# Designs tried in a protein design run: peptides against a protein of PDB entry 3NZW. Part 32

Target 1, 212 residues: chain A of PDB entry 3NZW
Amino acid sequence: TTTLAFRFQGGIIVAVDSRATAGNWVASQTVKKVIEINPFLLGTMAGGAADCQFWETWLGSQCRLHELREKERISVAAASKILSNLVYQYKGAGLSMGTMICGYTRKEGPTIYYVDSDGTRLKGDIFCVGSGQTFAYGVLDSNYKWDLSVEDALYLGKRSILAAAHRDAYSGGSVNLYHVTEDGWIYHGNHDVGELFWKVKEEEGSFNNVIG
Target 2, 222 residues: chain B of PDB entry 3NZW
Amino acid sequence: QFNPYGDNGGTILGIAGEDFAVLAGDTRNITDYSINSRYEPKVFDCGDNIVMSANGFAADGDALVKRFKNSVKWYHFDHNDKKLSINSAARNIQHLLYGKRFFPYYVHTIIAGLDEDGKGAVYSFDPVGSYEREQCRAGGAAASLIMPFLDNQVNFKNQYEPGTNGKVKKPLKYLSVEEVIKLVRDSFTSATERHIQVGDGLEILIVTKDGVRKEFYELKRD

## One batch from the design tools (peptide; aimed at target 1 A22 V31 G48)

Design b2_p16_5 (made by RFdiffusion4)
Pose (drawn by RFdiffusion4):
Parts: sequence; C-alpha cells; structure tokens
Structure b2_p16_5 (pose): chain A 212 residues (1-212), chain B 222 residues (1-222), chain P 16 residues (1-16)
Amino acid sequence: as target 1 above (212 residues)
Amino acid sequence: as target 2 above (222 residues)
Amino acid sequence: PLPPLPHSPSLEMWWF
C-alpha cells in the first residue's frame, strides 16, 4: 500500500494506490483505500484491510453522531482523536493500521492528521503511509513547493503514488486522487497504472530504466 | 497442543452477469490426504435471493452461513419483512466476521445475487470482514490457479485488439449465463487436474430475478 | 509421514 496527503496553497491533495495483498499474493487491484467520512472529511487506509475498513467506517458513524448532537460539523482534530483514542484502547491486541484523516473546517483550515495503531497521532503538512511510503516520499519531497498549482499538486500526488506502485512489490493497481478545499473534497478519478505508467513515461521521459 | 482450526479444502467461484450471478463450488470435503465426502454442499441459498459460501475451515464456514441465514430471518422480523439487499447482506457479513476479530472464522467467503438495480453482483470477504464488490472471484484451495484465468477470460486482462499495436484494449463486452457456465466448468476441470483437494463434483447456483437455480456436474474422483 | 499440505493464501488476512 502507498498513501499520501499533503497541504499546499490550494488546499490538500490525497492519493492512494488500490492493491490488496495476502503475502505475495495479489488479492485485489481494485480496492478503495480512501473513505469519505463526509463532504469535507477523508480517511486513508494502510495496514490491515479489515481493521482499516471496519474502524474507519465506524469513525464515520461517530462523526455523524457528533453532528446530530452538536448541530455542527466535527473538527478534523476531534475526528482524528476519536480514532486515535479508540485504537489506543486496543493497544497490544494486534490492530494494524496506518491512517490519515484529512479535511477542512472554517475553524482549522486545511488539516491533516496521521494516526496509527501504535496510538501515534500527528498533525502535519506531508505524510506518506504504507509499505511504499518511502518511494512516494522520494518523488513527493523532491518536487514539493507550498506554491504548487492545484493542477501541479494533483499531478505530483499522482506521480508519487505511481513511483511507489512501480518500485514497491506490495503497491499498485490504480491511483485514486482527491483534492480538498473549503467546499469539501473533489474526486479526481481512478488511474490504472497499467495505462498511467506508459503514458507518464512517454509524456515525461522518466522511468528511463524500463525498456519500452 | 490443541489447534482450533483445520483445513477442509474445496474451491469456490463467483461470476456476475448483467442480470444474473453464479456461485460455484466443488463438492469434495477433505482432511489432510483423505476424502471425508465426495458430496457435501458448500454453496447455500440463504433466502432473499442471496447465495453464499464460506470456504476454509468448514466448521467455521457452517457456523457463519448458519448465523447469516438466521440474520436474514431476524431482518424480516424486525423490519416488516423487508428484503435484505445484497449490499446490506455484505455489510452484515462484515460485522459478523469482524465480531470474531480475535478468534476468526477461518474462511474466505463469497456471496452472489442482484443489486437493487437488478444487476449481477458478487462480494468476497476476508476472514475478518474486509470486503469489496467485484465482477468475479475465486476462493479456496485452487484460488491461486483460477483467479488469473478469470482476470483474463472475464475481465479481458492483458488482451488487446489485434493489429492495434497493443494500443486498444479488448472491449469489456459482457458474458451471458451460457458463456459464464462454460468458464466455470472449464475452471473446475482445470482445477481438478492440478489441485489434489479439488474434484468429485461441481455444484453451481444461478441467481436471476426469478430466483435461485441449481446445476450439477461430475468431476474426476482421483 | 507425509508433510503437511500448504494452505491457500486466499485464506489469509488481507493487507493494504
């Protein structure tokens, strides 16, 4: 798995791969590793497929309950804490999840929280999570500027996941893109690496190693 | 020491058509190198036009299917006999499985039916509730032999329009019930050839707007 | 004695 989310001038970019594995067995190439908590909240998934899916779906129900009770959209900080505190209760039981809670509130602006099953909870501008995280860091860190256009930022996030899908045997399938503004998240499509790789290689001239 | 798990072999297969779906499984049940039964059904009609199979440790598979069938019964009791849609059944199965997160049902489960638009639907599950809707899925012992074949013959993977210089992908025309039954039978004759836990018989459950139908085919008994 | 047979990976927990 490879997931990333980063803040910039135009808000937040979220990109994830779609590969699921059972060891060296490719279990699926079409899994959704992003969950739409609500119109302004996204959650990313890495680690145990069932733990992530189950607890992040549950998180969505908890956020919805907060809106009914408080008559107000839950903050990114509080939403990430609900998951962080839940996972902490299970520390030592073997839950396995690297997660990112990304969203926007008037109160907080663009906001990103890294939350994992160790109980770690971190606010930050840039995170890459999963077996392919370092591959995504390599491309994302060396081309990142706060002042990226929405178009360039969307591409970098896409290109970074592509770099990870290429080098990490446990990442691949397709790339799912999102952009987060104060009007909520905008889905920017599912890009199959099977075609995205060759297209990026020709148009960019990169991936100069692989013979085409 | 005591091991609460065993492996009863078997292979299951699910394919979704435009207005139908199928869930197939061999009827052989095994322990180690012996055959417990040459005919022990492993795919079940659970009502509300849903078929399911939980393959792996059979005791767990039976307990799960039994628990789900009872779940559909109570769904009717609690919701004025409302039909349980396949999507709702899938989320329900997720909770049943994740409920044993710390002592899992050791099964790979697949369900089939039609969605609320009458389209064919297949869902497969991880032992602890991870699930996704799909076009086709092989489960069980020969899953590693069959899933590649399905990616090629069902979803036309790696296939291109001849003479397009590999530029144009083979279109995703959709399979009829007849063409699907052929792929299923071929899949199981192939799996019976290469995997020692697959054989004896093949039972297919076909689901349409008219309900659930069954077809049976013999397989090599060696 | 004969060796134990391997289990199919399809029966393993799925990971992202």

Design b2_p16_5_s1 (made by RFdiffusion4, then SolubleMPNN; from b2_p16_5, 7 letters changed)
Fold by OpenDDE base, seed 5:
Structure b2_p16_5_s1 (fold): chain B 212 residues (1-212), chain C 222 residues (1-222), chain A 16 residues (1-16)
Amino acid sequence: as target 1 above (212 residues)
Amino acid sequence: as target 2 above (222 residues)
Amino acid sequence: QPPPLPRSPALDEWWL
């Protein structure tokens, strides 16, 4: 898996691959690694598929309960804390989760929290999470700046996942791309890596390690 | 080291059509190199137009299916005989599987039915309850032999329109029930040739708006 | 920076 999220002047970009594996077996190329918790809040998945899918779905339920009880959308801080507290209670039990909780509230603005099964909870502007995270960071860090246009930011997110999909055997399939603004998240499509790779290679003159 | 799991072999396969779904499984049950049964069905009608199979360790599979059937029963009791939708069934099965997260059911689970729009639906599960809706999925012993074939013949992977220099993919389209059954039969006959844990018989459950139909075909008994 | 996730396949569990 490779997931990433970063804040910039235009909000948050979230980009993820879609491959699942079981050992050397490619189990799926079409896994949804973003959970749309509500129109303003996203969760990303890396690690054990069931652990992430189960507990982030559970988190969604907790967020909805908060809204019903408090008559207000849950904060990104509180949502991420609920998940963090949960996994911390299971510390040592063998859960495997690397998640990002990304969203917007009026109180916080656009916000990203990293939460993992070790109980780590971090607020930050840039995270890459998964087996391909270092490949994604290589591209993302080289091109990131706060003042990116929305178009450039979307491309950078997509391009970073593509780089990871290229180098990480456990990442691939497609890129799912999101833009989070004050009006909520916007889905920017599913981009098949098989097609995207050749397109990017041609347009950039990149990936010269591969002969076309 | 203690291993509480057995392996009873077999293979299952689900394919969703436009207004139908198919879930098929061989009827061979084995332990090690011994055939326990040549006809032990592993695909079940669970009611509400949902068919289910949990392939791997048969004791775990049977337990899971029984629990799900019971879940359907109680769903009716608690919700005024409301039909359990296939997506709700999938969520329920996730909870059944994940409830044993730290001592999992050693099975690959597939369910098939129709979604609320009447479209064919196949859901597959890992042993601990991650799930995905797909057009097709093979599970069990010969899944690695069949799944690539399904990628090519159901989802038309690596197929392109002639004369387009590989730039235009073969368009996706739904297959007829007859075409799907042909693919299922070809899959299992081929798998039987190459895998000792697959054979004897093939049982296919076809789900339509009219209910569940069963078909049976002989496989090699080697 | 967050550490990479370990991968330890168990049974037929799916990993992301």
Scores: peptide ipSAE 0.457, ipTM 0.809, DockQ to the pose 0.257; fails the geometry check
OpenDDE base, seeds 1, 2, 3, 4: peptide ipSAE 0.455, 0.453, 0.450, 0.448; ipTM 0.812, 0.814, 0.811, 0.811; seeds 1, 2, 3, 4 fail the geometry check

Design b2_p16_5_s2 (made by RFdiffusion4, then SolubleMPNN; from b2_p16_5, 7 letters changed)
Fold by OpenDDE base, seed 5:
Structure b2_p16_5_s2 (fold): chain B 212 residues (1-212), chain C 222 residues (1-222), chain A 16 residues (1-16)
Amino acid sequence: as target 1 above (212 residues)
Amino acid sequence: as target 2 above (222 residues)
Amino acid sequence: GPPPLPRSPALDEWWL
């Protein structure tokens, strides 16, 4: 898996691959690694598929209960804290989760929290999470600027996942791309890596280690 | 070292059509190299137009199916005989599987039915309850032999329109029930040739708006 | 940055 999220002047970009594996077996190429908790809040998944899917779905339920009780959308801080507290209670039990909780509230603005099964909870502007995270960071860190246009930011997110899909055997399938703004998240499509790779190679003149 | 799990072999396969779905399984039950049964069905009608199979360790599979059937029963009691939707069934099965997260059911689970729009639906689960809706899925012993075939023949992977220099992918389309049955039969006959844990018989459950139909075909008994 | 996640255990569990 490779997931990433970053803040910039235009909000948040979230990009993820779609491969699941069981050892050397490619279990799926079409897994949804982003949970749409509500129109303003996303969760990303890396690690054990069931752990992530189960507990992030559970988190969604907790967020909805908060809205019903408090008559207000849950903050990104509170949502991430709920998940963090939960996984911390299971510390040592063998959960495997690397997640980013990304969203917008009027109180917080665009916000990203990293939460993992070790109990780590971090607020930040840039995270890459998964087996391909270092490959994604290589591209993302080299090109990131706060002042990116929305178009450039979307491309950078997509391009960073593509780099990871290229180098990480456990990442691939497609890129799912999101832009989070004050009006909520916008889905920017599913980009098949097989098609995207050749397009990017041609347009950039990159990936010259691959003969096409 | 203690191993609480057995492996009873077998293979299952689900394919979703436009207005139908199929879930098929061989009827061989095996332990190591010994055939326990040549006819032990592992695909079940669970009611509400949902068919289910949990392939791997048969004791775990049977337990899971029984629990799900019971869940369907209680759903009717609690919700005035409301039909359980296939997506709700999938969520329920996730909870059944994940409820044993630290001592999992050693099975690959597939369910098939129709979604609320009447479209064919197949859901597959890992042993601990991650799930995905797909057009097709093979599970069990010969899944690695069948799944690539399904990628090619159901999802038309690596197929391109002639004369387009590989630039235009073969368009996705739904298969007819007859085409799906052919693919299922070819899958299992091929798997039987190459895997000792697959054979004897093939049982196919076909789900349509009119209910569940069963078909049976002989496989090699070697 | 955040640490990498471990690989699959012996059970045929799906990993992301």
Scores: peptide ipSAE 0.459, ipTM 0.812, DockQ to the pose 0.252; fails the geometry check
OpenDDE base, seeds 1, 2, 3, 4: peptide ipSAE 0.447, 0.457, 0.457, 0.448; ipTM 0.810, 0.816, 0.815, 0.812; seeds 1, 2, 3, 4 fail the geometry check

Design b2_p16_5_s3 (made by RFdiffusion4, then SolubleMPNN; from b2_p16_5, 6 letters changed)
Fold by OpenDDE base, seed 4:
Formats: C-alpha cells, sequence, structure tokens
Structure b2_p16_5_s3 (fold): chain B 212 residues (1-212), chain C 222 residues (1-222), chain A 16 residues (1-16)
C-alpha cells in the first residue's frame, strides 16, 4: 500500500493506491483504501485490510453519533482521537493499522492526523503511509510547496502514488484521488496505473528506466 | 504444535451479471490426500435471494453459514420480515468474521445476489472480514488458477480492440447467463486438471429476480 | 492470521 495526504493553500490532497496482497499474491487491484466518513472527513487505510475497514467503519458510526448527540459535525481532532483511543485499547493484540484522518471543519480548517495501531497520533501537513511511503515521499518532498495550485497539487498526489506503484511491488492497481476543501471532499477519479504510467512517461519524459 | 485448522480443499467462484449472479463450487471434500466425499455441497441458498459459500476449513465454513442463516432469521423477526439486502448481508458477514479476529474462521467467503437496483452482486471476504464488491471472484484451493482467467474473460484484462495498436481497451460489458455458465464450467474443468483438491462435481447456484436456480455438472473423479 | 493454504493465498489475511 501507498497512501498520502498533504495540506496546501487549497486544502488537502489525499491519494491512495488500490492493491491488496496476500504474500506474493495480488488479492485485489480495486480495493477502496479511502473511507468517506462524512462529506467533510476521510480516512485512509494501510495495514491489515479487515482491521482498517472494520475500525474505520466503526469510526464513521461514532462520528455520526457525535453529530446526532452534539448537533454539530465532529472535529478532525476528535475523530482521530476516538480511533486512537480505540486502537490503544487493543495495543499488543496484533491490530495492524496505518491511517490518516483528513478533514475540514470551520474550527480547525484543513487538518490531517496520522493514527496507527501502535498508539501514535500525529497532526501534520504531509504524511505518506504504507510499504511504498518512501517512494512517495521521494516525489512529494521534492515537489511540494504550500502555494501549489489545486491542479498541481492533485497531479503531485497522483504522481507520488504512481512512483510508489512503480517501485513497490505491494502497491499498484489504480490511484484514487481526493481534494478536501471547506465545502467537503471532492473525488477526482480512479486512475489505472497501467494507463497512467504510460501517459505520465510520455508527457514528462520520465520513467526512462522503462523502455516503451 | 497443535493446528486447530483443517483444510478440506475445494474451490468456489462467483460472477455477477447484469440482472443475475452465480456462485459455484465443486463438491469434493478432502483431508490431506484423502477424498472424504465426492458430493458435499458448499454453496447454500440462505434466503432473501442470497447465496453463500465459505470455502477452506469445512467446520468453520459450516459454522459461519449457519450463523449467517440465523442472522437472516433474526433480521426478519426484528424488522417485520424485511428482505435483507445483499450489501447489508455483506456488512453482517464482516461482523461475523471480525468477531473472531483473534481466532479466525479459516475460510474464504463469497456471497452472491442482486443489489437494490436488481443488478448482479458478488461480495468476497478475507478470513477476518475485509470485503469488497466485485464482478467476479475465485476462492479456495484453485483460486490462483482461476482468478487470472476471470480477469481476462470477465473483466477483459489485457484485451484490446483489434487494429488500435493496443491503445483502445476492449470495452466492459455484462455477460449473459449462458456465457457465465460456460466460463464457470471451463474454470472448474481446468482447475480439476491441475489441482488434486478440486473435482468430482460442480454445483452452480444462479440468482435472478425470480429466485435461486441450481445446476449440477459432473467433474473428473480422479 | 491463519497459516496460508498451499496454493490458496486467498485464505491469508489481505494486506494493504
Amino acid sequence: as target 1 above (212 residues)
Amino acid sequence: as target 2 above (222 residues)
Amino acid sequence: PPPPLPRSPALSEWWL
């Protein structure tokens, strides 16, 4: 898996691959590694598929309960804390989760929290999570600027996942791309890595280690 | 060290059509290199136009299917005989599987039916309850032999329109029930030739708006 | 997770 999220002047970009594996077996190329918790809040998945899917879905229920009880959308801080507190209770039980909780509230603005099954909870501007994270960071860090246009930011997110898909055997399938603003998240499509790779190679003159 | 799990072999396969879905399984049950049964059905009609199979360790599979059938029964009691939708069934099965997260059911689970729009639906589960809706899925012993074939023949992977120099992919389209049955039969006959844990018989459950139909075909009995 | 079945990776936990 390779997931990433970053803050910029235009909000948050979230980009993820879609491959699931079981050892050397490609279990799926079409896994949704982003949960749409509500129109303003996303969760990303890395690690055990069931652990992530189950508990992030549970988190969605807790976020909805918060909204019903408090008559206000949950903050990104509170949502991420609920998940962090939950996984901390299971610490040592063998859960495997690397998640980012990304959202926009009027109180917080655009916000990203990293939460993992070790009990780590971090607020930050840039995270890459998964087996391909270092490959994604290589592209993301080298091109990231706060002042990116929305278009450039979307491309950078997509391009960083593509780099990871190219180098990490456990990442691939497609890129799912999101832009989060004050008005909520916007889905920017599913981009098959096979098609995207050749397009990017042609347009950029990149990936010259592969002969066309 | 004691292993609490057995392996009863077999293979299952689900394919969704436009207005139907199929779930198929061989009828061979084995332990190690011994055939326990040449006809032990592993695909079940669970009611509400949902068919289910949990392939791997048969004791776990049977337990899971029984629990799900019971869940359907209680759903009717609690919700005035409301039909359980396939997506709700999938969520319920996730909870059944994940409830044993630390001592999993040793099975690959597939369900098939129609979604709320009347379109064919196949859901697959890992042993601990991750799930995905797909157009097709193979599970069990010969899944690695069949799944790539399904990628090619159901999802048209690596197929291109002739004369386009590989620039235009073959368009996705739904397959007819007849074509799906052909693919299922070819899948299982091929798997039987290359895997000792697959054979004897093939049972196919076809789900349509009119209900569940069963078909049976002989497989090699070697 | 349960041990993987021979020739049946599908009985292994899916990893992302």
Scores: peptide ipSAE 0.448, ipTM 0.792, DockQ to the pose 0.433; fails the geometry check
OpenDDE base, seeds 1, 2, 3, 5: peptide ipSAE 0.427, 0.428, 0.431, 0.431; ipTM 0.796, 0.802, 0.801, 0.802; seeds 1, 2, 3, 5 fail the geometry check

Design b2_p16_5_s4 (made by RFdiffusion4, then SolubleMPNN; from b2_p16_5, 7 letters changed)
Fold by OpenDDE base, seed 4:
Structure b2_p16_5_s4 (fold): chain B 212 residues (1-212), chain C 222 residues (1-222), chain A 16 residues (1-16)
Amino acid sequence: as target 1 above (212 residues)
Amino acid sequence: as target 2 above (222 residues)
Amino acid sequence: QLPPLPRSPALAPWYL
């Protein structure tokens, strides 16, 4: 898996691959590694597929309950804390989760929290999570700036996942791309890595390690 | 060290059509190199036009299917005989699986039916309870032999329009029930040739708006 | 701790 999220002047970009594996077996190329918790809040998945899917879905229910009880959308801080508190209760039980909770509230603005099954909860501007994270960071860190246009930011997110898909055997399939603003998240499509690779190679003159 | 799990072999396959879905399984049940049964059905009609198979350790599979059937029954009791939708069934099965997160059911689960729009639906589950809706899925012993074939023949992977120099993919289209049945039969006959845990018989459950139909075909008994 | 699942890749949990 490779997931990433970063803040920039235009909000948040979230980009993820779609491969699931069982050892050397590619279990799926079409896994949805982003949960749409509400129109303003996203969760990303890395690690155990069932652990992430189950508990992030549960988180969605808790966020909805918060909205019903408080008559206000949950903050990104509170949503991430609910998940963090839960996984901390299971610490040592063998959960495998590397998650990002990404959202936009009027109170917080664009906000990203990293939450993992070790009980770590971090607020930050840039995270890459998964087996391909270092490959994604290599591209993302080299090109990131706060003043990116929305178009450039979307491309950078997509391009960083593509780099990871190219080098990490456990990442691939497609890139799912999101832009989060004050008005909510916008889905920017599913980009097949096979097609995207050749397009990017041609347009950039990159990936010269592959002859074709 | 005691191993609480067995492996009863076999393979299962789901394919969704436009207005139907198919879930198929072989009828061989094995332990190690011994055939326990040549006809032990592992694909079940669970009611509400939902068919289910949980392939792997048969004891766990049977337990899971029984629990799901009970869930359907209680859903009717609690909700005035409301039909359980396939998406709700999938969520319920996730909870059944994940409820045993620390001692999982050793099964690959597939369900098939129609979604609320009347479109064919196949959901697959890992042993712990992650699930995905797909057009096709193979599970069990021969999944590694069948799944790549389904990628090519259902999802048209690596197929291109003639004369486009590989630039235009073959368009996705739904398959007819007859085409799907042919693919299922070819899948299982091929798997039987290459995998000792697959064979004897093939049972196919076809779900349409009119209900569940069953078909049976002989496989090699070697 | 999860009991060791038999090493059938067909029955391994999915990892992301």
Scores: peptide ipSAE 0.467, ipTM 0.824, DockQ to the pose 0.374; fails the geometry check
OpenDDE base, seeds 1, 2, 3, 5: peptide ipSAE 0.455, 0.466, 0.459, 0.455; ipTM 0.817, 0.821, 0.819, 0.816; seeds 1, 2, 3, 5 fail the geometry check

Design b2_p16_6 (made by RFdiffusion4; failed a check: the pose's geometry)
Pose (drawn by RFdiffusion4):
Structure b2_p16_6 (pose): chain A 212 residues (1-212), chain B 222 residues (1-222), chain P 16 residues (1-16)
Amino acid sequence: as target 1 above (212 residues)
Amino acid sequence: as target 2 above (222 residues)
Amino acid sequence: PPPLPRAPSVEFWSYD
C-alpha cells in the first residue's frame, strides 16, 4: 500500500494505490483505499484491509450523526479525532491502520490529519503512509513546492504513487487521484499502472533502468 | 494445546455475467490427508436470489452461512418482506465477520447474485469483513492456481490485439452462461489435477432473474 | 506426516 496527501496553493491532493495483499499473494489490484466521508471529507486506508474499511465506514456514520445533531458539517479536526479516539480505546488489541483524514471547512481551510492505530494523530502538510511510503516520499519531497499548479500537483501525486507501485512489491494496481478545494473533493480518475508506467516512461524519459 | 481451527480444504469459484452469476465449489471435504466426504455441499442458496460459500474451516463456514440465512429471514420480518439486495447482503456479511474480529470465522467467503439493475454480481470477503465487488474470484485451496487463469480468461489480462504491437488491449467482450460454465469446469479439472484437496465433484449454482439453478459434474476421486 | 500448508486466499488481507 502507498497513500499520500499534500497541501499546496490549490488545496489538497490525495493519491493512493489499489493493491491488496495476503503476504506475497496479490489478493486484488482493484481495491478502493479512499473513502468519501462526505462531499468535503476524504479518508485514506493502509494497514489491515478489514480494520480500515470497517472503521472508516463507521467514521462516516459518526460524521453524519454530528451533522444531524449540530446542523453543521463536522470539522476535519473533530472527524479525525473521532477515529483517533476510537482506535485509542483498542490500543493493544492488534488493530492495524495508517490513515489520513483530509478535507476542507471554511473554519479550517485545507486540512490534513495523519491518524494511526498506535493512537498517533498529527496535523501536517505532507504525509505518505504505507509499505511504500518512503518511495513516494522520495519523488514527492524532491519536486514539491507550495506554488504548484493544480495540474502539476495532481501529476506529482500521481507520479509519486507510481514510483511506489514500481519499487514496492506490496504496492501497485492502479492510481486513484483526488483534489480537494473549498467546494469539496473532485475525483480525478483511476490510472492503471499497467498503462500509466509505459506512458510516463516515454513522455517523461524517466524509469531509465527498466528496458522498454 | 487446543487449536479452535481446522482446515477442511475445498475450492470455490464465482463468475459474474451480464445478467447472471455463478458460484461453484468442489464437493470434497478433507482433514489432513483423509477424505471426510466426497459429497458435502459447500455452496448455498440463501434466498432472495443470493448464493454463498464460506470456505476454509468448515465449522466456521457453516456457522456463518447459517447466521446469514437467518439474517435474511429477519430482514423480511423487520422490513415488510423487502428483498435483500446483493449489495446490502455484502455489507451485512461484513458486520457478521467483523463482529468476530478477535476470534474470526476462518473462512474466505464469496456471494453471487444480481445487483439492482439485474446485472451479475460477485462479492468476496476477507476472514474479518474486508470486501469488494468483482467480476470473478477463486477462493479456497486452489485459489492460487485458479485466480491467475481467471484474470486471463475472464478479464483478458496480458492479452493484446494481434498485430497491434501490443498497443491495443483485447476488448472486454462479455461471457455467456455457456462460456462461463466451460471456464468453471476447466478450472476445476485443472485444480483437481494439481491440488490434492480438490476433487470428487463440482456443483455449480447459476443465478438469473428467474432464480437459482444447479448443475453437477463428477471430478477425479484420487 | 507434516500438516499441509493453508491457502493464502483464506488469510487476512492487508493493504500492507

Design b2_p16_6_s1 (made by RFdiffusion4, then SolubleMPNN; from b2_p16_6, 6 letters changed; failed a check: the pose's geometry)
Amino acid sequence: QPPLPRSPSTEEWSLN

Design b2_p16_6_s2 (made by RFdiffusion4, then SolubleMPNN; from b2_p16_6, 6 letters changed; failed a check: the pose's geometry)
Amino acid sequence: QPPLPRPPSTERWSLN

Design b2_p16_6_s3 (made by RFdiffusion4, then SolubleMPNN; from b2_p16_6, 5 letters changed; failed a check: the pose's geometry)
Amino acid sequence: QPPLPRPPSVEEWSLN

Design b2_p16_6_s4 (made by RFdiffusion4, then SolubleMPNN; from b2_p16_6, 7 letters changed; failed a check: the pose's geometry)
Amino acid sequence: QPPLPRSPSTAEWSLN

Design b2_p16_7 (made by RFdiffusion4; failed a check: the pose's geometry)
Pose (drawn by RFdiffusion4):
Structure b2_p16_7 (pose): chain A 212 residues (1-212), chain B 222 residues (1-222), chain P 16 residues (1-16)
Amino acid sequence: as target 1 above (212 residues)
Amino acid sequence: as target 2 above (222 residues)
Amino acid sequence: LPPLPVAPSLHFWSYS
C-alpha cells in the first residue's frame, strides 16, 4: 500500500494505490483505498484491509450523525479525532491502520490529519503512509513546491504513487486521484499502472533502468 | 494446547455474467490427509436470489452461512418482506465477520447474485469483513492455482490484439453462461490435477432473474 | 507426516 496527501496553493491532492495483499499473494489489484466521508471529506486507508474499511465506514456514519445533531458540517479536526479516539480505545488489541483524513471547511481551510492505530494524530501539509511510503516520499519531496499548479500537483501525486507501485512489492494495481478545494473533492480517475508506467516512461524519459 | 481452528480444504469459484452469476465449489471435505466426505455441499442458496460459500474452517463456514440465512429471514420480518439486495447482503456479511474480529470465522467467503440493475454480481470477503465487488474470484485451497487463470480467461489480462504490437488490449467482451460453465469446469479439472484437497465432485449454482439453478459434475476421486 | 500449508487466500487481507 502507498497513500499520500499534500497541501499546496490549489488545495489538497490525495493519491492511493489499489493493491491488496495476503503476504506475498496479490489478493486484489482493484481495491478502493479512499473513502468519501462526505462531499468535502476524504479518508485514506493503509494497514489491515478490514480494520480500515470497517472503521472508516463507521467514521462516516459518525460524521453524518454530527451534521444531523449540530446542523453543521463536521470539522476535519473533529472528524479525525473521532477516529483517533476510537482507535485509542483499542490500543493493544492489534488494530492495524495508517490513515489520513483530508478535507476542507471554511473554518479550517485545506486540512490534513495523519491518524494511526498507535493513537498518533498529526496535522500536516505532507504525508505518505504505507509500505511504499518512503518511495512516494522520494519523488514527492524532491519536486514539491507550495506554488504547484493544480495540474502539476495532480501529476506529482500520481507520479509519486507510480514510483511506489514500481519499487514496492506490496504496492501497485492502479492510481486513484483526488483534488480537494472549498467546493469539495473532485475525483480525477483510476490510472492502471499497467499502462500508466509505459506512458510515463516514454513521455518523461524516466524509469531509465527498466528496458522497454 | 487446544487449537480452535481446522482446515477442511475445498475450493470455490464465482463468476459474474451480464445477467447471471455462478458460484461453484468442489464437494470434497478433508482433514489432513483423509477424506471426510466426497459429497458435502459447500455452496448454498440463502434466499432472495443469493448464493454463498464460506470456505476454510468448515465449522466456521457453516456457522456463518447459518447466521446469514437467519439474517435474511429477519430482514423480511423487520422490513415488510423487502428483498435483500446483494449489495446490502455484502455489507451485512461484513458486520457479521467483523463482529468476530478478535476470534474470526476462519473462512474466505464469496456470494453471488444480481445487483439492482439485474446485472451479475460477485462479492468476496476477507476473514474479518474486508470486501469488494468483482467480476470473478477463486477461493479456498486452489485459489492460488485458479485466480491467475481467471484473470487471463475472464478479464483478458496480458492478452493483446494480435498484430497491434501489444498496443491494443483484447476487448472485454462478456461471457455467456455457456462459456462461463466451461471455464469453471476446466478450472476444477485443473485444480483436481494439481491440488490434493480438490476433487470428487463439482457443484455449480447459477443465478438469473428466474432464480437459482444447480448443475453437478464428477471429479477425479484420487 | 508434515502438516499441509494453508492457502494464502485464507490469510487476512492487508493493504500493507

Design b2_p16_7_s1 (made by RFdiffusion4, then SolubleMPNN; from b2_p16_7, 6 letters changed; failed a check: the pose's geometry)
Amino acid sequence: QPPLPIPPSLWEWSLS

Design b2_p16_7_s2 (made by RFdiffusion4, then SolubleMPNN; from b2_p16_7, 6 letters changed; failed a check: the pose's geometry)
Amino acid sequence: QPPLPIPPSLYEWSLS

Design b2_p16_7_s3 (made by RFdiffusion4, then SolubleMPNN; from b2_p16_7, 5 letters changed; failed a check: the pose's geometry)
Amino acid sequence: QPPLPIPPSLYFWSLS

Design b2_p16_7_s4 (made by RFdiffusion4, then SolubleMPNN; from b2_p16_7, 7 letters changed; failed a check: the pose's geometry)
Amino acid sequence: QPPLPISPALYEWSLS

Design b2_p16_8 (made by RFdiffusion4)
Pose (drawn by RFdiffusion4):
Structure b2_p16_8 (pose): chain A 212 residues (1-212), chain B 222 residues (1-222), chain P 16 residues (1-16)
Amino acid sequence: as target 1 above (212 residues)
Amino acid sequence: as target 2 above (222 residues)
Amino acid sequence: SYVYEWELTPEMYAPS
């Protein structure tokens, strides 16, 4: 698993791979590691497939309940805390999740929270989570500027997940892209590494190791 | 010490067609190196045009299927006999499985039917509720032998248009019920050849808008 | 680190 989300001039970019594993066994190449909590809230998934899916789907129901009660969209901070506090209640029981809650509110602007099953909750501009996180950091950190165009930022996020899918035996499948503005999230497609790799290698001249 | 889990072998397979779906499983049940039964059905019609199989520790698989069948019964009682769509059944199974997160049903579960558009549908589950909709899926003992074959023959993976210099991928034309039954039978004869826990018989449940049909085929008994 | 993992064991899907 490799997931990343970063803030910049144009809002937030979210990118994830789509590989699921059972040890060294590739269980699936087509899993959705991003959950659309609502039109302005996204959650990313890494760790236990069932823990992430179950609790993030539950988080969506909790956020919806807040809107009905308060007649107002839930903040990113509060939404991430609901998950953070829930996971904290289970500390020591063996839940396994590295998560990112990304969204936009007039009150907060573009906002990113890292939340994991240890109970850690951190607000930040850049996060990479999962077994492939360091590979994504390597590419993302060395090309990141606050002033990236939406187009360049979307590419960097995509390229970073691609770097992780190449080097991390536990990451791969396809890349799912998202862009977050004050008008909500915009899905930017599912890019299969099976074709995305060769295309990027030719057009970019990178991945100079692998023989084509 | 006491071990609450056992391994009863068996292999299951699910393929979705355009307007049909199939869920197949060998009828052999095993413990260690012995055969408990050469015919012990492991794929079930649960009503509302849904077939399911929970493969792994059989006691857990039976308890789960029994609990789900009762769930469909109560769904009708509580919702004015409304049909339980396959997507709804999948989310329901997720909660049943995750409900035992800390003492799991030790099973790999697959269900098949049609979605609300009449298209074929296959869902497979992790022991604790992780699930995804798919075109095909192999579960159980020979899953590692069969899933690669399905990726090739069902989803045409690694296959290209001849003479296109590997540039054009083989189109994803879709399989008929006849072509699917062939892939299923070949899959199980192959699995019976290489995996000692697979054999005796093969039982397939076919699901269409007209309901659930069954076909049975013998397998090697060694 | 977090690996997106299904809780399936080799005993459930692979020969010995």

